# Ledger of designs, part 26: peptides against a protein of PDB entry 7RZF

Target 1, 358 residues: chain A of PDB entry 7RZF
Amino acid sequence: PFQEEHLKQLYKIVPIKDIRNLYVTFPIPDLQKYYKSNPGHYLGHLIGHEGPGSLLSELKSKGWVNTLVGGQKEGARGFMFFIINVDLTEEGLLHVEDIILHMFQYIQKLRAEGPQEWVFQECKDLNAVAFRFKDKERPRGYTSKIAGILHYYPLEEVLTAEYLLEEFRPDLIEMVLDKLRPENVRVAIVSKSFEGKTDRTEEWYGTQYKQEAIPDEVIKKWQNADLNGKFKLPTKNEFIPTNFEILPLEKEATPYPALIKDTAMSKLWFKQDDKFFLPKACLNFEFFSPFAYVDPLHCNMAYLYLELLKDSLNEYAYAAELAGLSYDLQNTIYGMYLSVKGYNDKQPILLKKIIEKM
Target 2, 358 residues: chain A of PDB entry 7RZF as posed
Amino acid sequence: PFQEEHLKQLYKIVPIKDIRNLYVTFPIPDLQKYYKSNPGHYLGHLIGHEGPGSLLSELKSKGWVNTLVGGQKEGARGFMFFIINVDLTEEGLLHVEDIILHMFQYIQKLRAEGPQEWVFQELKDLNAVAFRFKDKERPRGYTSKIAGILHYYPLEEVLTAEYLLEEFRPDLIEMVLDKLRPENVRVAIVSKSFEGKTDRTEEWYGTQYKQEAIPDEVIKKWQNADLNGKFKLPTKNEFIPTNFEILPLEKEATPYPALIKDTAMSKLWFKQDDKFFLPKANLNFEFFSPFAYVDPLHSNMAYLYLELLKDSLNEYAYAAELAGLSYDLQNTIYGMYLSVKGYNDKQPILLKKIIEKM

## One batch from the design tools (peptide; made by RFdiffusion4, then SolubleMPNN)

Design b1_p9_7_s3 (from b1_p9_7, 7 letters changed)
Fold by OpenDDE base, seed 1:
Parts: structure tokens; C-alpha cells; sequence
Structure b1_p9_7_s3 (fold): chain B 358 residues (1-358), chain A 9 residues (1-9)
């Protein structure tokens, strides 16, 4: 385990690639034995959330961060890490202290709200769906993976242990959350801007870095992180599928799409799945407009329209993606193309939201 | 997004 001397440290790292990243790392206990509750997954879901009121949403609004991931990572035997990793903008690189302050404000919000059973239930449901409809893997790789995890899980649970949540453990969530404190932080900033400003070389990869103690005043600033009113728990994910019924194949099912509606304004083709037998659908819409590609101005306006539309749908896109739904919007020479794919149960909800924004 | 195994460089 890290000793006190390893905590409250800042690492400035020179990458080989032109990347800007921030890693905020917390040593945590080994959570492997708690796989049935997976408190690190719960916290990673919330801290890594991308919806309104999320940490990422606020940091993006300031132009400091492009992407954010949060969750547990394996360490050595007997300990793990919780890591918040962000892709920094050039401006964000100048505001690392403030970015980390916002992280602690969000963590403080999670402490104030306490563990939420409904959030755990959503995680449970999402993982159950992922397990049930998991794609086939290459046998060799799958067998090797299973052989490895047999060291950690009972034989009877080895196939399910990485997916199925069974126990809501608010005590364990609070225990992990209590480790996410400024006094327990390790910060790494990765940027080419540190080239020529380092004094150490990593032994294994030759990575150049500088190690510094984080000033006590900065630690104190993070310890005094207040509740930021912009941070909110996510809303319930309305896109989580609950109906997985597969309709029987029609006797007259054709290998090709059949025209089932023909009007002056619309044609509709339908093909039932005769191959995969999954509770999934693909909805494809081609919208025709004589104006979409008539001249460069109209073409650019149509492009701008779709970019604005996509931006306006961002709040739904993440929640839909978590639930195994996706959409695509593209300009065509004839107009616009819309595709909605994934579990069929909640596709009408997503489609409705898209159409309401159009 | 959830961290699924990003290596610390």
C-alpha cells in the first residue's frame, strides 16, 4: 500500500504522443471480494456520468475537458485505485487545480446525497442486459480469460461474477467514497509542455517526469470544496430496456425488405430478423428535400442544422448509449438520413425525442 | 464514461 510519503504528490509527465491528460488517483482497498455489490462500479458510473449536472458536463462547459472516465483499477494484491481521468484542452491544462476542485465538489455532492438504491438498480439492470445479450467471443481468448478469473470467483459464478450485481451495499459505497479525499490523492498531468522541465526518468519506459509535493494550501482548498449547485445526480435512465420479447417469425417472411406502406409522402419497408433473433431493431429514415443540396448555401445550412440538432440531443445520447441504443444523423445529397439502432423496447422514446428536437 | 482498464502511462 502507498505510504503517506506517496500521497499528495504531483507528477508532471512528458508523453511520446501529443496528448494532454490528467489522472487523479486515490488508493482504495481491494474491492475484488465485493464483486456482488461492486461499489467501485457504482461510483464510476456517477463520477464518469456525462449527462446534465455531471462532472464532465460542467468541465466541458468551461472548455477545460473533452472526455472523462472514472472508476476502479487493479493495483497490486491487497489494494486498488480509484481513478478519474480527463482529456485536457489547452485551456484546461492551465486550470488543473480548479478541475480537481470541481472533482472534489462532485464527490462532496455524492457524500451529501448518500448511496442511492435506484442508481444501483440501474447498474444491475444494465449489467444484466449486457450479460444476457453478450456477443460471442473467440473461444481461445474467452477460455483464457475464464481460466484467469477462476482464481477470483467461485466456479458456479465465474461466468456471471463480472456482470451480475446482487447486493446493494451502501456501507461499501461510503467506504470507497471516504477514500476519495484530497489527503489521499495522487495527481499526474501528462503534457508535452513539460518537455525539458523534468528531472527524473522512469525505469521501465524511460518516461521523463517531475515529482512535486502538492502544496498544503492547495490540499486545504480541495478539502474545503463546497457544494456546487451545478452538480446533480443523473435522472433515471428511461432507455433501459425491460421487454426482451422476440416475436415469432412470420410464415411469409421474405429474405428482403417488403413494402408495407406506400403513400405520396412515404414508403415503408420492413424485414423481420431471421438470423440473429435478438430483441433489437434498426430503424432507418431517409428524408427527401429538394432544397438540401440545391446550392452551397443550402448545403451548409443543412449541415449546420444537423450539427446543432446533434448538440441538442447530447443529453439523451449518453443515456441511450448506456442502455444499448444509438442514433446517427447524416446529410445526404437528397436530404437527411436518420438511423436508430439497438434494443427495440425503448427505440420509440429515443425516436420521439429526436423528432421533437427536429 | 466508466474506466474499463485505462493504463496509467
Amino acid sequence: as target 1 above (358 residues)
Amino acid sequence: ERLKGAGIP
Scores: peptide ipSAE 0.040, ipTM 0.696, DockQ to the pose 0.106
Fold by OpenDDE base, seed 4:
Structure b1_p9_7_s3 (fold): chain B 358 residues (1-358), chain A 9 residues (1-9)
Amino acid sequence: as target 1 above (358 residues)
Amino acid sequence: ERLKGAGIP
């Protein structure tokens, strides 16, 4: 485990690849025994959220960050880490201190709001759905995985332990949040911009790096992180499926899509699932426009339209994806293609939102 | 997004 001397350290790392990453790492207690409550998952869900009022949303709005990942990571037996990792823009590389300040502002928001049982319930429901409708894995890989996790979980729970949440433990959430403090931080910045500015070489991979103490003034700035009014808890995820009814096969079920509606403006093909028997559907829409590909201007306008549409849907896309829904929008030579896939229960909600934005 | 065990380089 890291001792006090290993905290409040900044690592400047030279990558082989042209990447810009920031890793903000906190030592945390071993949470393995708390797998039924999984407080690190709760915090990772919120810190890693991509919806309105999220940490990522704000950092993106400033042009500093492209992607954000948050969560617990295993260390060695008896300790773990909580890591916030972001992909930095060129501008973001110049604003690392401010990015980390925003991280602590978001963490402070989480402290101020306190643990939310409804958020835990959403995580529980999502994981339960993932478990219930888990795809078949290759037996060899599955057996090897199960054999590995038998070291961590009771035999009776080995199949469920990675998925099923059982206990809301606000005390454990608060305990982990209490470890997410500036005095406990380890920062790593990965950028080629540090080439020729390092003084150490990592033994195993030959990675060049520099280690520096984070100045006390910077730590103090992060400790004084106030509430940022732009940060909000996510709204309830309306895309979480609750109905898993599988309709019986129709007597006249065809092995191929059947034309069930034919009008001057639309054709509808339908095929019932006769193979998987999952509460999932694939909705595919092809829109025809004689103008979509008539000339380069129209082609580019159609492209820009879809890019703008996708951008306008980003808020819903993340919540839908978490709930096992996805959409795809593509330009075609004939017009536009829309696909909505996943659990059928909430597909109409996502489809409606897409259509309203169109 | 949630951290899926990707190693720090």
Scores: peptide ipSAE 0.040, ipTM 0.683, DockQ to the pose 0.104; fails the geometry check
Fold by OpenDDE base, seed 2:
Structure b1_p9_7_s3 (fold): chain B 358 residues (1-358), chain A 9 residues (1-9)
Amino acid sequence: as target 1 above (358 residues)
Amino acid sequence: ERLKGAGIP
């Protein structure tokens, strides 16, 4: 485990690829024994959330960050890390201290709100769905994975341990959250802009880097992170499926889509699943407009419209994706194409939201 | 997004 001397360090790293990344790392205790409550998953779900009032939403609004991931990472035996990783914009590279301040503001918000049982329940439900409807894996990869997992979990739980949450443990959530402090931070910035500004070379890969102590004034600034009123806990995920009923195959089910509605304004084809028998559906909509491709201007306007529509749907898209729903919007020479896929139970909700934004 | 075991480079 890292000692105090290894904390509050900044690493400036030169990548081979043209990438800009920030890694904010916290040493945490080994949480393996707490897999039934998985407090690191709870915190990763919230810190890595992409909905309204999330850390990512705020950092995106400032133009500093493109993507964000948060969660626990395995270390060596007996210790773990909690990592917040962001993809930086060029502007974000200039605002790393402020980005990290916002991270601590969000963490402070989590402390102020305290552990939420409903959030744990959503994580539990999502993981249960993922387990129940897990796809078949290639035997070789699956066997190798299971063999590795057997070192960490009882044989009877080896298949479920990574998925099924059993216990809400607010004490463990608070324990991990208490480790996410400025005095316990390690920061790595990855950018080509550090080329020629490094003084060390990593032994194994030859990676050039510079190590610096984070100034005490900066640590203190992060320690005094206030509550940012823009940060909010996510709303309940309305897309989590609860109905998994599979309707019986109709006696007259055709092997191809049947035309079930024919009007002047719409045609509807339907094909019942006769192969997979999953509580999933694929909804495909083709919209026709004589203006969509009439000239270059209209074509570009139609393109811009869909880009704006997608942007306006980003908040819902994340919650839907977590729940195993997806959508796709594409321009066509005739108009536009919409696809909604995933668990059928909540597809009407997602479809309604898409149509309301259109 | 939640971190799925991605290594620090």
Scores: peptide ipSAE 0.043, ipTM 0.686, DockQ to the pose 0.108; fails the geometry check
Fold by OpenDDE base, seed 5:
Structure b1_p9_7_s3 (fold): chain B 358 residues (1-358), chain A 9 residues (1-9)
Amino acid sequence: as target 1 above (358 residues)
Amino acid sequence: ERLKGAGIP
């Protein structure tokens, strides 16, 4: 476990690759015994959220961060870490203190709102869906994994323990949140910009780094992180499937798509799933426009249109992705292609949102 | 995105 001398430290690390990353790490208690409530998963879901009012959304809006990952990580036996990792822009590298301030502002928002049972329920439902419709794994890898996790879970629960949430434990969520404080922080900045500015070498890999104490004034700034009105809890995820009914195969089901509608403006093909028997569908739309590829200007305009459309859908795309829905938009020489895939129950909702933005 | 059980950087 980290001692006090290991806290409030900044590491400047020189990577081999041209990457810019920030790691904000907090030591936390071992949460393994709380797998049925999984408070670290709850916090990772919120801190790592990409929807409106999320930490990532705000940091992206400032041009400082490209991606964000948050969650618990195993340490040695008896302790864990909570880590927030971001991919930094060049501008973000200049604003690391401010980025971390925003992290603490978001954490403060989570404290102010308190644990939300509905968020836990969404996590529970998502994990239950993931478990129920889990893809087949390679037996060798799967058995090795199961053998490994038998050390952590009862035999009766070994298959379910990583997925099925059972208990809402607001006390444990608060306990973990209480560890996510500036006084407990370890910061690592990874950038080639530190080349020639380091004074230490890591023993195992020869990584060049510099260790510095974070100034007390900076810690105090983070401790005084106010509520930022731009941060909000996510809205309820409307894309979580609730209907998993599989319709019986039609007697006349063909092994190929059948043309079920033919009009002057549209053709529709349908094929029922006769192989997988999953509550999933693939909706594919090809839109034809004689203007889409008529000249370089129109081609570029069509490209820009789809990029703007994707950007406008990004916030919904994350919630859909969490729920096992995805979409794809592509330019074609004939126009555009739209695909919606995943659990069929909520596909109409996603499709409607896409069409409304178009 | 949630941290999948990836190693400490």
Scores: peptide ipSAE 0.045, ipTM 0.691, DockQ to the pose 0.115; fails the geometry check

Design b1_p9_7_s4 (from b1_p9_7, 6 letters changed)
Fold by OpenDDE base, seed 5:
Structure b1_p9_7_s4 (fold): chain B 358 residues (1-358), chain A 9 residues (1-9)
Amino acid sequence: as target 1 above (358 residues)
Amino acid sequence: DRLRGNGIP
């Protein structure tokens, strides 16, 4: 376990690859025994959220961060880490202190709102769906994985323990959240910009780094993180499927898509799933426009239109993805292609949102 | 995104 002298440390690390990353790490208690409530997953869901009012959304709006990952990581027996990792822009590399301030502002927002049972329920539902409709894994890999996790879970629960949440434990969420404080932080910045500015070499990989104490004034700034009004809890995920009914095969089901609608403006083909029997659908739309590829100007305008449309849909894309829904928009020589894939129950909601933005 | 348990170096 890290002692006090290992806390409030900054590591400047020289990578081999041209990457810019920030790791903000907190030591936390071993949460393995709390797998039925999984408070670290709850916090990772919120801190790692990508929707409006999220930490990532704000940091992206500043031009400082491209991606964000948050969650628990195993350490050794008896302790874990909570880590927030971001991919930094060149500008973000200059604003690391401010980025971390925003992290603590978001954490402070989570403290102010307190544990939300509905968020736990969404996590529970998402994990239950993932478990129920889990894809087949390669037997060798799966058996090896199961053998490994038998050290951590009862035999009766070994298949479900990583997925099925059973208990809402706000006390444990608060306990973990209480460890996410500036006084407990370890910061690592990974950038080639530190080349020639390091004084230490890691023994195993020869990684060059510099270790510095984070100034008390910086720690104090982070401790005094206020509520940033731009941070909000996510809205309820409307894309979480609740209906998993599989319709019986039609008696006249064709092995190929059948034309079920033919009009002057549209043709519709349908094929029922006769192989997988999953509550999933794949919707594919091809839109035809005589202007899409008429000249370079129109082609570029059509491209820009789709990029703008995708950008405008980003707020829904993450929530849909979490719920096992995806969409794709592509330019074609004839116009535009749209696909919507995943659980069929909430596909109409996603499709409607896409069409409303078009 | 969420840290999948195995992914942070």
Scores: peptide ipSAE 0.031, ipTM 0.667, DockQ to the pose 0.129
Fold by OpenDDE base, seed 3:
Structure b1_p9_7_s4 (fold): chain B 358 residues (1-358), chain A 9 residues (1-9)
Amino acid sequence: as target 1 above (358 residues)
Amino acid sequence: DRLRGNGIP
């Protein structure tokens, strides 16, 4: 485990690739024994959330961050890490202290709100769906994985332990959240901008880096992180499927899409799933417009329209993806293509939102 | 998104 001397450290690392990354790492207790409640997953879900009022949404709005990942990582036996990793913009590289301040403001928001049982329930439901409808894995990979996790879980639970949440433990959530403090932080910044400014070389990979203590003033600034009114807990995920009914195969089911509706304005083809028998559907829409590709101006306008439409749908996209729903919007030479895929139960909700934004 | 255990070098 890291000693006090290893905390409050800043590492400036020179990458081989032209990348800009920030890693904010917290040593945490080993949470393996708490797999039934998985408090690190709860916190990773919220900190790594991409919806409105999320940490990522605010950092993106400032132009500092492109992507964010949050969650627990295994260390050595007996300890773990909680890591917040962001992909930095060029501007974000200049605002690392402020980015980390926003991280602590979000963490402070989580402390202020306290553990939410409904959020745990959503995580439980999402994981249960993922387990129930898990794709077949390659036997070699699967057996190797199972063999590895047999060291951590009872034999009877080895297949379910990584998925099925059973216990809401607000005490454990608070315990982990209490470790996410400035006094317990390790920061790594990865950027080519540190080339020629390093004084150490890593032994194994030859990575150039500089290690510095984070100034006490900066630690104090992070410790005094206030509540930022931009941060909000996510809304309930409306896309989580609850109906998994599979309709019986029709007697006259065709191996190909059958034309089930033909009108002056629309044609509808349908094919029932005769192979997978999953509570999933693929909705594909082709919209035809004589104006979509009539000239370069209209083509570019149609492109811009879809980019704006996608941007306007971003608020729903992440929640839908978490729930196993996805959409795709593409320009075609004839107009536009829309696809909605995933669990059929909540597809109408996503489709409605898309159409309302159109 | 969430850290999946395998991803950070």
Scores: peptide ipSAE 0.033, ipTM 0.680, DockQ to the pose 0.122
Fold by OpenDDE base, seed 2:
Structure b1_p9_7_s4 (fold): chain B 358 residues (1-358), chain A 9 residues (1-9)
Amino acid sequence: as target 1 above (358 residues)
Amino acid sequence: DRLRGNGIP
């Protein structure tokens, strides 16, 4: 485990690729024994959330961050890490201290709200769905994975341990959250902008880096992180499927889509699944407009429209993606194409939201 | 998103 001398350190790292990344790392206790409650997963779900009022939403709104991931990472035996990793914009590279301040503001929000059983229940339900409808894996990869996890889980639980949550443990959530403090932080900034500004070389990969102590005044600034009113817990995920009923195959089911509706304004084709028998559907919509491709201006405007539409749906689409729903929007020479895929139970909700934004 | 065990470079 890291000693005090290893904490509050800043690493400036030169990458081979032209990337800009920030890693904010906290040493945490070994959570392996708590796999049934998985407090690190709970915190990773919230800190890594992409919906309205999330850490990512705020950092994106400032133009500092493109993507964010948060969660636990295995260390060696007896310790783990909690890591918040962001992809930095050029502007974000100039605001690393402020980005980290916002991370601590969000963490402070989580402390103020306390552990939420409904959030745990959503994680439980999402993981249960993922387990129940897990795709078949290649035998070689699967056996190797199972062999590896047998070191961590009882044989009877080896298939379920990574998915099925059993216990809400607010005490463990608070315990992990108490480790996510500025005094325990290790920061790594990865950017080519540090080329020629480093004084050390990593032995194994030859990575150039500089190590610096984070100033006490900066640590204190992060310790005094106030509540930012822009941060909110996510709303309940309305896309989590609850109905998994598979309707019987129709007697006259054709191997091809049948035209079931024909009007002046619309045609509808339908094909029942006769192969997979999953509680999933694919909805495909082609919209026709004579203006979509009439000239270069209209073509570019149609493109811009879809990009803006996608951007406007992004925060909302995250909740759908977590629940195994996805959408796609594309320009065509005739207009636009919309696809909605995933669990059929909540597809109407996602479709309605997309149409309301259009 | 959630960190899925990807190595720190």
Scores: peptide ipSAE 0.034, ipTM 0.670, DockQ to the pose 0.109; fails the geometry check
Fold by OpenDDE base, seed 4:
Structure b1_p9_7_s4 (fold): chain B 358 residues (1-358), chain A 9 residues (1-9)
Amino acid sequence: as target 1 above (358 residues)
Amino acid sequence: DRLRGNGIP
């Protein structure tokens, strides 16, 4: 475990690639034994959330961050980390202290709201779905993976342990949240802008870096992180599938899509799944417009329309993706293509949201 | 998103 001298440290790292990253790392207890409750997964879900009122949403709105990842990471046996990693913009690189302040504001929001059983239940349901409908893996890779995880889980649970949540443990969530404090932070900033400003070289990879103590004033600013009213817990994920019924194969099922509707304005082709027998569907829509590709202006307008539409759907896209739903929107020479894929149960909800935004 | 175990460089 890190000693106190290893905390409140800032690392300025020179990458080989032109990347800008911020790593905010907290030492946490080994949570492996708590895999049935997985408090780190709960916190990673919330801190790493991308919906309205999320940490990422706010940091993105400021133009400081492109992507955010949060969660637990294994260190060594008996030691773990909680890491918040963000991809920094050029502007974000100038606002690292403020970005970290926002992280602590969000963490403070989580403390103020307390552990939410419904959030745990959503995580549980999502993981159960992922387990139940897990794709077939190559036997060799799968066996090797299972052999590896046998070091961590009982034989009887080895298949389920990475997926199935069983216990809501608010005490463990609070315990981890209590470790996510400014006094326990390790910060790494990765940027080429530190080239020629480093004084150390890492032994194994030759990575150039500088280590500095974070000023006490900065730590105090983060300790005094207020509740930012822009931060909110996510809403319930309406896209989580609950119906997994597989409809019987039709007696006259064709190996190819059958035309089931033919009108002046629409044609509908249908193919029942006769191979996978999963509670999934692919909905593909081709919209035809004689104006979509008539001239460069119309082409650009059609393009801009889809970009704006995608942007307007971002809030739903994340929640849908978490629930195993995806959509795709593309311009075609004939008009527009829409695809909705994933678990069929909540596809109508996503489709409705898309159509309402169109 | 959630950490998938990518190393700190």
Scores: peptide ipSAE 0.031, ipTM 0.668, DockQ to the pose 0.103

